# Ledger of designs, part 61: peptides against a protein of PDB entry 3C2G

Target 1, 209 residues: chain A of PDB entry 3C2G
Amino acid sequence: IRTFDLLGLLLHDSDAIDGFVRSDGVGAITTVVQYPNNDLIRAGCKLLLQVSDAKALAKTPLENILPFLLRLIEIHPDDEVIYSGTGFLSNVVAHKQHVKDIAIRSNAIFLLHTIISKYPRLDELTDAPKRNRVCEIICNCLRTLNNFLMMWIPTPNGETKTAGPNEKQQVCKFIEIDILKKLMSCLSCEGMDTPGLLELRSTILRSFI

## One batch from the design tools (peptide; made by RFdiffusion4, then SolubleMPNN)

Design b2_p15_8_s1 (from b2_p15_8, 11 letters changed)
Fold by OpenDDE base, seed 3:
Structure b2_p15_8_s1 (fold): chain B 209 residues (1-209), chain A 15 residues (1-15)
Amino acid sequence: as target 1 above (209 residues)
Amino acid sequence: SFFEELLKSSLELKK
């Protein structure tokens, strides 16, 4: 735990972060968080989030790492782990088609749906810190979903994939009435920044212009 | 279409 905190302090610039990632730092963290210690898991996931936008990740194999992290989020009902994990996921899939494919094959879409379904509407949460954290988690989930949808929208400079029947079924869960009500409550929450849903809206609109 | 249905739902959320 202390080691992770110290590493977090030392990783204060992009070059240091890239150096850590190139030295298989992500793999090292995932090895450590396999131990059944909640504090280690929290600290490790937090550190993963800190390095999740590193340029060096484009050259890092994630075939084993990503499924492990998704499973970790699935089995740990810890808001801090879920926050860090969904944040990592949203960043690591960005602009990387092969990573998106790994995530989808590893049931990421259904996991995101499950996470959103787990939490109540934000207006039902009276504790401000809890409400803020839940909102951030939902935003991470929506940002990840947005990144997936972008694969299926024709772009002039990009390869376009067709969503398979399984992917369509999974994504359709996000437009069910109960989920939509939760998303509406998120948008309506005063003082909360919910860019994820707005970005998702923009992505959908771009498919028709 | 799949995207058209998503669009309809998204627009309703903005209201």
Scores: peptide ipSAE 0.018, ipTM 0.542, DockQ to the pose 0.053
Fold by OpenDDE base, seed 1:
Structure b2_p15_8_s1 (fold): chain B 209 residues (1-209), chain A 15 residues (1-15)
Amino acid sequence: as target 1 above (209 residues)
Amino acid sequence: SFFEELLKSSLELKK
């Protein structure tokens, strides 16, 4: 735990982060967090989030790491773990088609829907820190979904993948009234990734309307 | 559509 905290303090610049990733740091973290200790898992996931936008991740095989992380998020009802994990997911799938495919095959869409669905409405949360954390989690999930949906939107200069029947069914769940209400709640929350949420709104309109 | 209007409303909430 303390080691992860120390590593987090040392990884302030891009070169250090890339060095850590190139040395299989992500794999090392995933190995350590297999120990059933909540504090350790929290610290490990936080560190993953810190390195999640590293350039070196483009060269890192994620076929084993990503399914493990998704499972970890699924089984741990811890907001800090979920926040860090969904943040990691959102960052690693960005602009990387191969990683998106791995995530989708690993049932990421369903997991994201489950995560969003389990949290109450933001207006029902009176504790500001809790409300903000929940909002951030939902934003991470929705940003990830946006990255998936973008794969199936035709572009003028490229061939677009067609969503399979299973993926189509899964993504249709995100236009249900409960999810849309939560999207609206996030949009109304100050200090959140509003541009990302607005992009998702646009993507939903193009995909479903 | 209903969904389109709902999404438009979400934008208004941001303002």
Scores: peptide ipSAE 0.021, ipTM 0.483, DockQ to the pose 0.051
Fold by OpenDDE base, seed 4:
Structure b2_p15_8_s1 (fold): chain B 209 residues (1-209), chain A 15 residues (1-15)
Amino acid sequence: as target 1 above (209 residues)
Amino acid sequence: SFFEELLKSSLELKK
């Protein structure tokens, strides 16, 4: 735990982060967090989030890492772990088709839906720190969904792929009323990535209407 | 549809 905290303090610039990733730092973290220690898992996931936008991740094999992390956030009922994990996911899938494919094959779409569904409406949360954390989690999930959806619609400079039947079924769950209401609630939250959420809205419109 | 109206309303809230 202390090691992860220390690493987080040391990895404060892009070069250091890239160096860590090139040295299989992500794999090392995922190995360590396999131990059933909640504090260790939380610290490890936090560190993963810190390095999740590293350029070196494009060259890192994630075939074994990503499914493990998805399973971890699925089974661990910790908001901090879920926050870090979904944040990691949203960043690592961005602009990387091979990573998106791994995530989708590992049932990421359904998992994201499950995560969003388990949390109450933001207006029902009176504790501001809790509400903010939940909002961030939902936003991470929705941002990840946006990254997936963008593969399946024509873009000027992007690769277009057809969603399979399983993916279509999973994605359709995101247009249920409760999910859409949560999207709207996130749009109303102060300090959130409103442009990104509006982009998601646009993507949903193009995908489903 | 309700879906369309919901998405439309979300945009209006940000105007």
Scores: peptide ipSAE 0.020, ipTM 0.496, DockQ to the pose 0.048
Fold by OpenDDE base, seed 5:
Order: sequence, then C-alpha cells, then structure tokens
Structure b2_p15_8_s1 (fold): chain B 209 residues (1-209), chain A 15 residues (1-15)
Amino acid sequence: as target 1 above (209 residues)
Amino acid sequence: SFFEELLKSSLELKK
C-alpha cells in the first residue's frame, strides 16, 4: 500500500508515467492486487487509474490484464475499486480499437450495465460525497459505452465494424428506462462531464434511430 | 419501433 502511494507521488508527469508503463508497471500492479487484501486492491486500482491515459498503453499487451481487471470490478462491491477500475477501462479503450475488442470479448458491455443497474438513482442519495462518487462511476461506464458505440457508427471515409448479434443485445440493455433515467440524473450533477454525457445521448440516438 | 419510442420518451423527460 505504501509503495503504491509512493509511486503515485512520483508519477506526476507524463514521461514518468510512460516510463512506468513501458517497464510493465501495469502488469506489476495487476499481479499485486491478486492477493485478497481490500486496501491493497483499492490502492492498486487507484494507481492504475493514475496511469490509465498513458500513451505507452497503446503498446502494452492487455489481453490478460483487462479481463482480470473486469473480473475484479465484477466481484468487488467497493465503490473506490469500481470507480478506479471503470475509470481505467474508460481511458484505456479510448482511441484504441484493439483494446475495445478485448474489452467487448471480455463481456465489458454487460458488466457496465450491471454496475449502473446496481446503484440507486442519484436523487435518492442524500450524502453528497457518495452521490458524487456514484455519479462518477456511472459516467465512467457511460463514457466507455460511448467509445464502444462509436465503433459501429458509419464514418464518411471509413469502414465501420458492424456490431454482432451478441453486442447488439447487450447494448439494447442501455436503452432501458431505468438506465436512461440514471443518465439523465447524471446530467443534473454539478462538476460532471456533461459534454461527454450529451455526446453519449447523441451516440445512442444515432445507434438506435 | 419500440426502441425509438423508448428513446423519445426518455429524451422528453429531460426537457
């Protein structure tokens, strides 16, 4: 735990973060968090989030790492683990088709739906810190979904991948009224990535209409 | 379609 905290302090610039990632830092963290210690898992996932936007991740093999992280998020009820993990997922899939494919094959779409579904409506949360954290988690999930949906939208000059039947079925879960209500609830939260949520809404419209 | 109707109803709730 202390080591992860120290690493977090040292990794304060992009070059240092890239260096850490190139040295298989992500793999090292995932190895450590395999031990059933909640504090260690929380600290490790937080560190993963801190390095999740590193350019070096584009060259990092994630075939084993990403499925492990998804499983970790699935089995841990800890909001901090879920926040960090979904944040990591959102960042690593951005602009990386091969990572998106790994995530989708690892049932990420269904997992994201499950995560959003388990949380109450934000209006029912009276504790501001809890409400904000839940909103951030939902936003992470929805941002990741947006990245997936964008793969299936035709571009004027590019070949677009068509969603398979399984992916279509999974995506359809996000147009459930309860999910859409939670999306709308997030849009009402101050300090959230409202532009990103609006983009998702637009993407949903383009995907289903 | 069912999906279009559901989406429209959801968007109207935001306005």
Scores: peptide ipSAE 0.017, ipTM 0.505, DockQ to the pose 0.040

Design b2_p15_8_s2 (from b2_p15_8, 10 letters changed)
Fold by OpenDDE base, seed 3:
Structure b2_p15_8_s2 (fold): chain B 209 residues (1-209), chain A 15 residues (1-15)
Amino acid sequence: as target 1 above (209 residues)
Amino acid sequence: SLFQQLLEESLALRK
C-alpha cells in the first residue's frame, strides 16, 4: 500500500508514467492486486487509472491484464475499485481496435450493463459524494460503450466491422429502457460529461438505426 | 428498430 502511494506521488508527470509502463508497471500492479487485500486492490486500481492514458500502453500486451481487471470489477462491490477499473477500461480501449476486441470477448458490454443495473437512479441518491461517484462510474461505462459502438460504424477510409450476434445481444441488454433512464439521469448531474451522453445517442443512431 | 424505440422512449421520459 505504501509503495503504491509513493508511486502515485512520484508518477505526476507523463515521462515518469511512460517509464513506469515501459518497465511493465501495469503487469506488476495486476500481479500485486491478486493478493486478497481490499486496501491494496483499491490502491492498485487507482494507480492503474493514473497510468491508463499513457502513450506507452499502446505497446503493452493487455490480453491477460484486461480479462483479469474485468473479473476484479465483477467480484468487488467497492465503488472505488469499480470507478478506477471502469476508468482504466474506457481509456485503454480508446483508439485501440485490438483492445476493444479483447474486452468484448471478455463480456465487457454485459459487465457494464451489470454495473449500471447495480446502482439506483441518481435522483434516489441524497448523498452528494455518493451520487457523484455513481455518476462518474456510469459515465465511464457510457464512454466505454461508445468506444465499442464506434467500431461498427462504417467509415469511408476504414475497415467496416460488423457486430456479431453475441455482441448485438450484449448491446441490446445495455440499451434497455431502465438502463437508458439511468444514463439520462446523468444529464442533471453537475460536472458530468453531457457531451459524452449526447455522443453516445448519436453513435447508437448511426450504428444500429 | 428496437434500439431506436428504446432510445426514444427513454428520452421522452426524461423530458
Scores: peptide ipSAE 0.024, ipTM 0.577, DockQ to the pose 0.041
Fold by OpenDDE base, seed 4:
Structure b2_p15_8_s2 (fold): chain B 209 residues (1-209), chain A 15 residues (1-15)
Amino acid sequence: as target 1 above (209 residues)
Amino acid sequence: SLFQQLLEESLALRK
C-alpha cells in the first residue's frame, strides 16, 4: 500500500483531515509529488482532493502550493491527476478571496480553458468510464470558473472587485463555439448542475459581453 | 442565442 493511499484511508473524518492540514500535510504532498513518478503523483493529487474542503485550509498559506499544483495539472496528461487537481482547485478557492487571487494570478482561468480544450465532446466518447471522468473534469473547471466570477458580481453586503483586462480575455474564451459545445454536452450526464451552468452563462454574458 | 441553442440541444440529448 502506497503512503498516500494509506493516509487516505486514515483521513476518514473532518477532525483527522483538519489535523493533517494543520500539520502542513498539503505542503508535504506537494513536496513529494515533485518527483517524476506518475503513480505517486496520482496518489498525491487524489489525497489533495480528499482534504480540499478542510476548514484548516483557510489558515494555510497557498502562495507556493497552488501555483505548483496548477503547473502540475498543466503539464501532466493523466486524467486522474487532472480530475483530482481541478477538484482540489474548485474546492480550495470556494469562499476564499485570497486563494482565488492566487489562482487567477497563476493563470488558472486560461488553464481551465486549456484543460477543456484537450478533451473531445462527451458524445464522442464511447467508453463510459472515460466519458464520466471527462464530464467530472469539465464540471470541476466550470465550478472553479463560477467561483472566480462570483468575485465580480456586485453584492449589497460584499466588496466587489473588477476583473482585469487579461481576466476578461481569458473568460471570453469560454464562449468559443467549440468550448460551448463541450460544456453543453455535460448536460447529458447525470449529476450535472444545470442551474449552475445557466448561472455561469448569465454571469459571463453580463460581466464580459 | 448560440448558447441557448446548444443548451436546448444538450437537454434534448439528456431525455
Scores: peptide ipSAE 0.017, ipTM 0.505, DockQ to the pose 0.042
Fold by OpenDDE base, seed 2:
Structure b2_p15_8_s2 (fold): chain B 209 residues (1-209), chain A 15 residues (1-15)
Amino acid sequence: as target 1 above (209 residues)
Amino acid sequence: SLFQQLLEESLALRK
């Protein structure tokens, strides 16, 4: 845990982060967090989040890392792990078709639905730090989903992937009444990614309903 | 749609 804390303090700029990633830092963290220590897992996932937007990740193989992280998020009820993991996922899939494909094949869409489903409405959370963290988690999930949906939007100058029946079914779960009520509670919070949600709405209405 | 209605309601509550 102390090593991860130190690394987090040392990685101040994009060049340092890229250097860490090029040295297989992401793989190293993924290996270490397999140790059954909650504090270590939290620290490792937080460090993953800190390097998740690195340019060098475009050249990093994530075929083994993403499925592992998704499983880790699935089995750990820890909000900090879920926050860091969903944040990592959101950042690494952004503008990377190959990474999106790996995540989707690893059942990421269903996992995101499950995560949103497990949390109560934000208005039922009276503890402000807890409420804020839950809001951030749900925002990470929605941002990730939006990144997936962007693949299926026709562009004039690009090839678009057609959503399969499985993907459509998983996405349609996000229009369930209980999910929508939770999303509504998030939209009422300060700092909500309103533009992202509006885009998500538009895409779902056009392509999935 | 229900989705649109709930989204609009949420945005109205933030204002």
Scores: peptide ipSAE 0.022, ipTM 0.617, DockQ to the pose 0.048
Fold by OpenDDE base, seed 1:
Structure b2_p15_8_s2 (fold): chain B 209 residues (1-209), chain A 15 residues (1-15)
Amino acid sequence: as target 1 above (209 residues)
Amino acid sequence: SLFQQLLEESLALRK
């Protein structure tokens, strides 16, 4: 735990972060968080989030790491773990088709739905720190989902993949009234990227309905 | 309601 905290303090420089990642730092963290210690898991996942936008991750094989992280998020009800894990996921899939494919094959879409489903509407949370954390988690999930959906949107220079029936069915879960209410609660929060979130909803409706 | 408004806005952006 203290080691992860120390690393977090040191990794403010992009070169240092890249160095850590090149030295299989992500793999090292994933090994350590296998211990049944919630504090250790929190610290490790937070560190993962801190390095999740590193350029060196493009050269890091994530075939084993992503499924493990997704499982970790699934089985740990800790908001801090979920926050860090979904943040990591959102960042690593950005602009990386191969990573998106790994995540989707690892049931990421359904997991994101499950995560959103477990939390109440933001207006039902009176504790501001809790409400803010939940909002961030939901935003991480939605950002990740948006990145997935972008794979099936035609680009000017080429044909995109067609979403299969399974993917369509999974994404259609986000049209459920309870999910929509939660999304709308996020959209109503001050400082939220409302246009971006509305774009996501529009994309879902356009592509899958 | 705000919910209904935002939903309608999202639908309006459909192509």
Scores: peptide ipSAE 0.015, ipTM 0.517, DockQ to the pose 0.043

Design b2_p15_8_s3 (from b2_p15_8, 11 letters changed)
Fold by OpenDDE base, seed 1:
Structure b2_p15_8_s3 (fold): chain B 209 residues (1-209), chain A 15 residues (1-15)
Amino acid sequence: as target 1 above (209 residues)
Amino acid sequence: SAFEELLKQSLRLYK
């Protein structure tokens, strides 16, 4: 735990982060978080989030790492782990088609739906820190979903991937009333990734409603 | 439902 905290302090610049990632730092963290210690898992996932936008990740094989992380956040009820894990996911899939494919094959869309569905409505949360954390988690999930949906939007070159029937069915779950209400709640929160959420909203309206 | 339609309309306001 202290080691991860120390590493987090040392990884304060992009070069240090890239160096850590190139040295299989992500793999090292995923190995450590296999131990059944909640504090260790929290610290490890937080560190993953800190390095999740590293340029070196583009060259890092995530075929084994990403499915493991998805499973971890699926089975772990800890908001901090879920926050860090979904944040990591949202960052690593950004602008990386091959990573998006790995995530989708690993049932990420369904997992994101499950995560959003388990939380109460934001207006029912009276504790501000809890409400903010839940909002951030939902935003991470929805931003990730938006990144997936972008794959099926026609590019200026006229080429687009067609969503398979399974992916389409999974995405259609996000038009359920409770999910849409949560999207709206997030859009009303200050300081959130509103542009990303608006883009998702637009995609849903055009493609699924 | 009427509520679903209202929700869809609400979403359109953010277009």
Scores: peptide ipSAE 0.018, ipTM 0.493, DockQ to the pose 0.039; fails the geometry check
Fold by OpenDDE base, seed 2:
Structure b2_p15_8_s3 (fold): chain B 209 residues (1-209), chain A 15 residues (1-15)
Amino acid sequence: as target 1 above (209 residues)
Amino acid sequence: SAFEELLKQSLRLYK
């Protein structure tokens, strides 16, 4: 636990973070968080989030890491773990088609839906810290979904994929009224990725309704 | 639809 905290303090610049990632730091963290200690799991996942946008991750194999992390998020009820894990997922899939494919094959779309569905509406949460954390989690999930959807939108200079029947079915769950209400609730939160959420809304309207 | 109403609400708030 203390080791992860210390690492978090030291990994405050991009060069240090890249160095850590190049030394298989992500793999090391994922090994440690397999221990049944909630504080350790929280600290490890937080550290994962801190390094999740590192340039060096483009060269890091995630075939074993992502399925494990997704399973951890699925079974762990801790909001801090879910926040860090969904944040990590959102960042590592961004602009990386091969990572998106790994995540999708690991049932990420369904998991994201499950996570969003688990939480109450933001207006039902009276505790501000809890409400803010839940909002951030939902935003992480929705941003990740948007990143997946981008693969299936034709771009002038890029390769587009066609969603398989399974992926299409999973994505269609995000047009459920409960999910859409949560999307709208997140749009009302200060400091959220409003442009990204608006883009997701537009994508849903154009491509999936 | 309920979705359309949500969109309308969103547009009123953010446009």
Scores: peptide ipSAE 0.018, ipTM 0.517, DockQ to the pose 0.042
Fold by OpenDDE base, seed 5:
Structure b2_p15_8_s3 (fold): chain B 209 residues (1-209), chain A 15 residues (1-15)
Amino acid sequence: as target 1 above (209 residues)
Amino acid sequence: SAFEELLKQSLRLYK
């Protein structure tokens, strides 16, 4: 635990983070968090989040890492783990088609829907820190979803992948009224990634409704 | 569908 905390303190610049990632730091964290220790898992996932936007991740094979992380998020009902894990996911899939494909094959869409569905409406949360954390989690999930949806929107300059039947079914779950209400609630939260949520809203309105 | 239109309208309110 202390080691991850120390690493987090040392990884304060982009070059250091890239160096860590190039040295298979993500794989190392993933190995460590396989131990059934909640504090270790929290610390490891937090560190993953810290390095999740590293440029070096584009060259890191994630075929084994992503399925593991998704499973970890699924089986650990810990807001901090879920926050960090969904944050990691949202960052690593951004602008990387091959990573999106891995995530989708690993049932990420369904998992994200499940996560959002399990949390109460934000207006039902009276504790501000809890409400903010839940909002952040939902935002992470929705940002990730937007990244997936974009890959199925035809562009004038190229062939776009079509969603498979299973993927289409999973996407349809995100336009159910309860999910849309949560999206709208998140849009009302101050200090959140409002641009990302607005982009998702636009994506849905333009291409999926 | 009527439902899609309703959703569209609802989403527009939260711009």
Scores: peptide ipSAE 0.024, ipTM 0.588, DockQ to the pose 0.044
Fold by OpenDDE base, seed 3:
Structure b2_p15_8_s3 (fold): chain B 209 residues (1-209), chain A 15 residues (1-15)
Amino acid sequence: as target 1 above (209 residues)
Amino acid sequence: SAFEELLKQSLRLYK
């Protein structure tokens, strides 16, 4: 635990983070968090989040790492683990088609829907720190979904994949009234990725309804 | 109901 905290302090610039990732740092963390220790899992997932936007991740195989992380956030009710894990997922799928494919095959869309559905409405949360953390988790999930949807929309500079029946069915769950209400609540939160959430809303309305 | 109306209005803007 202390080792992960110290590593987090040492990884204070982009070059250090890239060096850590090139040295299979992500694989090392995922190996350590396989031990059933909640504090270790929290610290490891937090460190994963810290390195999740590293350029070196483009060359890192995630075929075994990503399914493991998805299973971890599925079985742990810990908000800190879920926050870090969904944040990691959102960052690693960005601009990487092969990583998106791995995530989708690993049932990521359904998992994201499940996570959002399990949390209460933000208006029902009176504790500000808890409400803010829940909002961040929901935003991470919705941002990840937006990244998935973009691969199914024709762009001038990219090849597009057609959504399969299973993926389309899973996406349709996000137009449920309770999910849309949570989306709207997140749009009202300060410091959130409002442009990304607006893009998601537009994409759902125009392309998937 | 007020929230639902706001939601409907918001969704129409991005149709």
Scores: peptide ipSAE 0.016, ipTM 0.494, DockQ to the pose 0.036

Design b2_p15_8_s4 (from b2_p15_8, 12 letters changed)
Fold by OpenDDE base, seed 1:
Structure b2_p15_8_s4 (fold): chain B 209 residues (1-209), chain A 15 residues (1-15)
Amino acid sequence: as target 1 above (209 residues)
Amino acid sequence: SEFQELLEKSLALRK
């Protein structure tokens, strides 16, 4: 735990972060967080988030790492783990088609739906720190989803990949009445990524129906 | 308002 905290304090510049990643730091973290200690898992996931935008990640194979992280998020009902994990996910899939594919194959779309569905309405959370954290989690999910959806949006420069029937079905779950009502309740909350939310809904309605 | 419009549209598409 303290080791991860120390590493977090040291990794303030991009070169140091890249160095850590090049030395298989992500793999090391994923190994350590297999220890059944919630504090350790929290610290490890936080460190993952801190290095999630490293350039060196482009050279890091994520075929084993992403499925593990997604599973970790799935089984740990810890806001800090979910926050860090979804933050990591949103950053690593950005502008990287192959990483998006890995995540999607690992049931990421359904997982993100589950996360959003299980959290209460933001306007029902009276504790500001809790509300803010949940808001951040939802924003991470939205950003990730939008990144996934763009894979299936036609671009002027060529044909895009078509979403499979399973992916399409999973995406369409985000326009069901219950989840829409929940997402609408987020619009009035300070800090909510309203543009991201609107983008998600717009993209689904335009391209998946 | 914009989201409400999208909601209405989605409901119309589903039913």
Scores: peptide ipSAE 0.020, ipTM 0.437, DockQ to the pose 0.036
Fold by OpenDDE base, seed 4:
Structure b2_p15_8_s4 (fold): chain B 209 residues (1-209), chain A 15 residues (1-15)
Amino acid sequence: as target 1 above (209 residues)
Amino acid sequence: SEFQELLEKSLALRK
């Protein structure tokens, strides 16, 4: 636990982060967090979040790592783990088609929906720190979803894929009334990425409506 | 869409 905390403190610049990632740091973290220790899992996931935008991740094989992390998020009822994990996911899939594919094959879209579904509306949360954390989690989920959807929209200079029927079905769940109410509550949250939510709306409409 | 409508309503209320 202390080791992860210390590592996080030492990773202050992009070069150090890239060095850590190139040395299979992500794999090392995922190996350690396999132990059933909540504090260790929290610390490990937080560290993953800290290195999640590293350029070196583009060269890191994530075929085994990403499914594991998704499963960890799925089974662990800890807001901090979910926050860090969804943040990691959001960053790691950005601009990386192969990583998006791995995530989607690992049922990431459904997981994102499940996460959002499990949390109450933000207006029902009276504890400000809790509300803020939940808001951030939902934002991470939506940003990740947007990243997935973008690959299915034709661009002049980009590779375009077609969403499968299962993927479309999973995406459609995000327009359920309960989900929409939660999304609406997020728009009222201070610091929320409103432009991002609008972009997501546009992306969903262009892709599926 | 319902999503668009809800989003727009939310934005309107936020102002």
Scores: peptide ipSAE 0.014, ipTM 0.443, DockQ to the pose 0.045
Fold by OpenDDE base, seed 2:
Structure b2_p15_8_s4 (fold): chain B 209 residues (1-209), chain A 15 residues (1-15)
Amino acid sequence: as target 1 above (209 residues)
Amino acid sequence: SEFQELLEKSLALRK
């Protein structure tokens, strides 16, 4: 725990983060968080989130890391783990076709749906910190899904990947009425102090509502 | 299809 906290403080610039990633830092974290300690898992996942937008990740094999992380957030009810994990996922799949494919093959779309389904409407949460964290989780899920959707949008050159039938079915679950109600509740979420997150929420929700 | 509608919405927001 202390090591991860220290690393989080030291990794304050892009060069340091890239250096950590090039040294297989992501693999090291995923190894450590296999230890059954909730605080350690939280700290490790938070550190993953901190390095999730590193340029060096483009050259990092994620075939073993992503399935593990997805399983981790699937089995942990911890909001902080889910927040960090979905945040990591959303960042690492961005602009990386091969990473998106790994995530999708690892049942990421269904998992995102499950996560959103787990949480109540935000207007039912009276505790502001809890409500904000849930909102962030939902936004991470939607951002990830949006990144997946982009794969199936035709390029100006006419090239496009076709979604499989399973992927199509899983994506369509996000427009179910119960899911939409939860997503709509995000628009009424108060107490958020991050303009960027609010902008993302608005843009993503308009894609589904 | 519902899927295509989602794609269209996604595309529209990026223009």
Scores: peptide ipSAE 0.027, ipTM 0.548, DockQ to the pose 0.098
Fold by OpenDDE base, seed 3:
Structure b2_p15_8_s4 (fold): chain B 209 residues (1-209), chain A 15 residues (1-15)
Amino acid sequence: as target 1 above (209 residues)
Amino acid sequence: SEFQELLEKSLALRK
């Protein structure tokens, strides 16, 4: 855990982060977080989030990493792990169709729905830090979902894939009334420390629902 | 379809 703390302090510029990723840093983190220590898992996932937009990730095989991370999010009811993990997921699938495919095959759509379903409506959360974190998690989920949906939208110069019946069914779950109510509650969420996430949330929700 | 509606909403986000 001390190593992760040190890395978090040192990896503050893009070149250092990219160098870490090129040296299989992501694989190293995923190996370490297999140890059953909650603090270590939190620190490792946070570090994953920190490097999730590195250019070197385009050359990093994620076939083994993504399924592991998805499973980690599934089995750990820790907001910090879920926040970091969904943040990582949303960033790595962005503009990478092959990575989206890996995530979808690993049941990511269902997991995103499960995560949103787990949390209460934001207007029911009185603790501002908790409410903000939950809002960020839901935002990460929606951003990831939108990235998936882009694969099935015809583009003028791109190949369009067709969603399978299972994918269609899982996606349709996001417009169920209970889910929509939770998403609507996100629009009223105030007091977040990240204005950028608020803007993203507003844009996603206005377009999604 | 419900699926098509979600796709259209996603398109709106990209614009």
Scores: peptide ipSAE 0.023, ipTM 0.553, DockQ to the pose 0.100

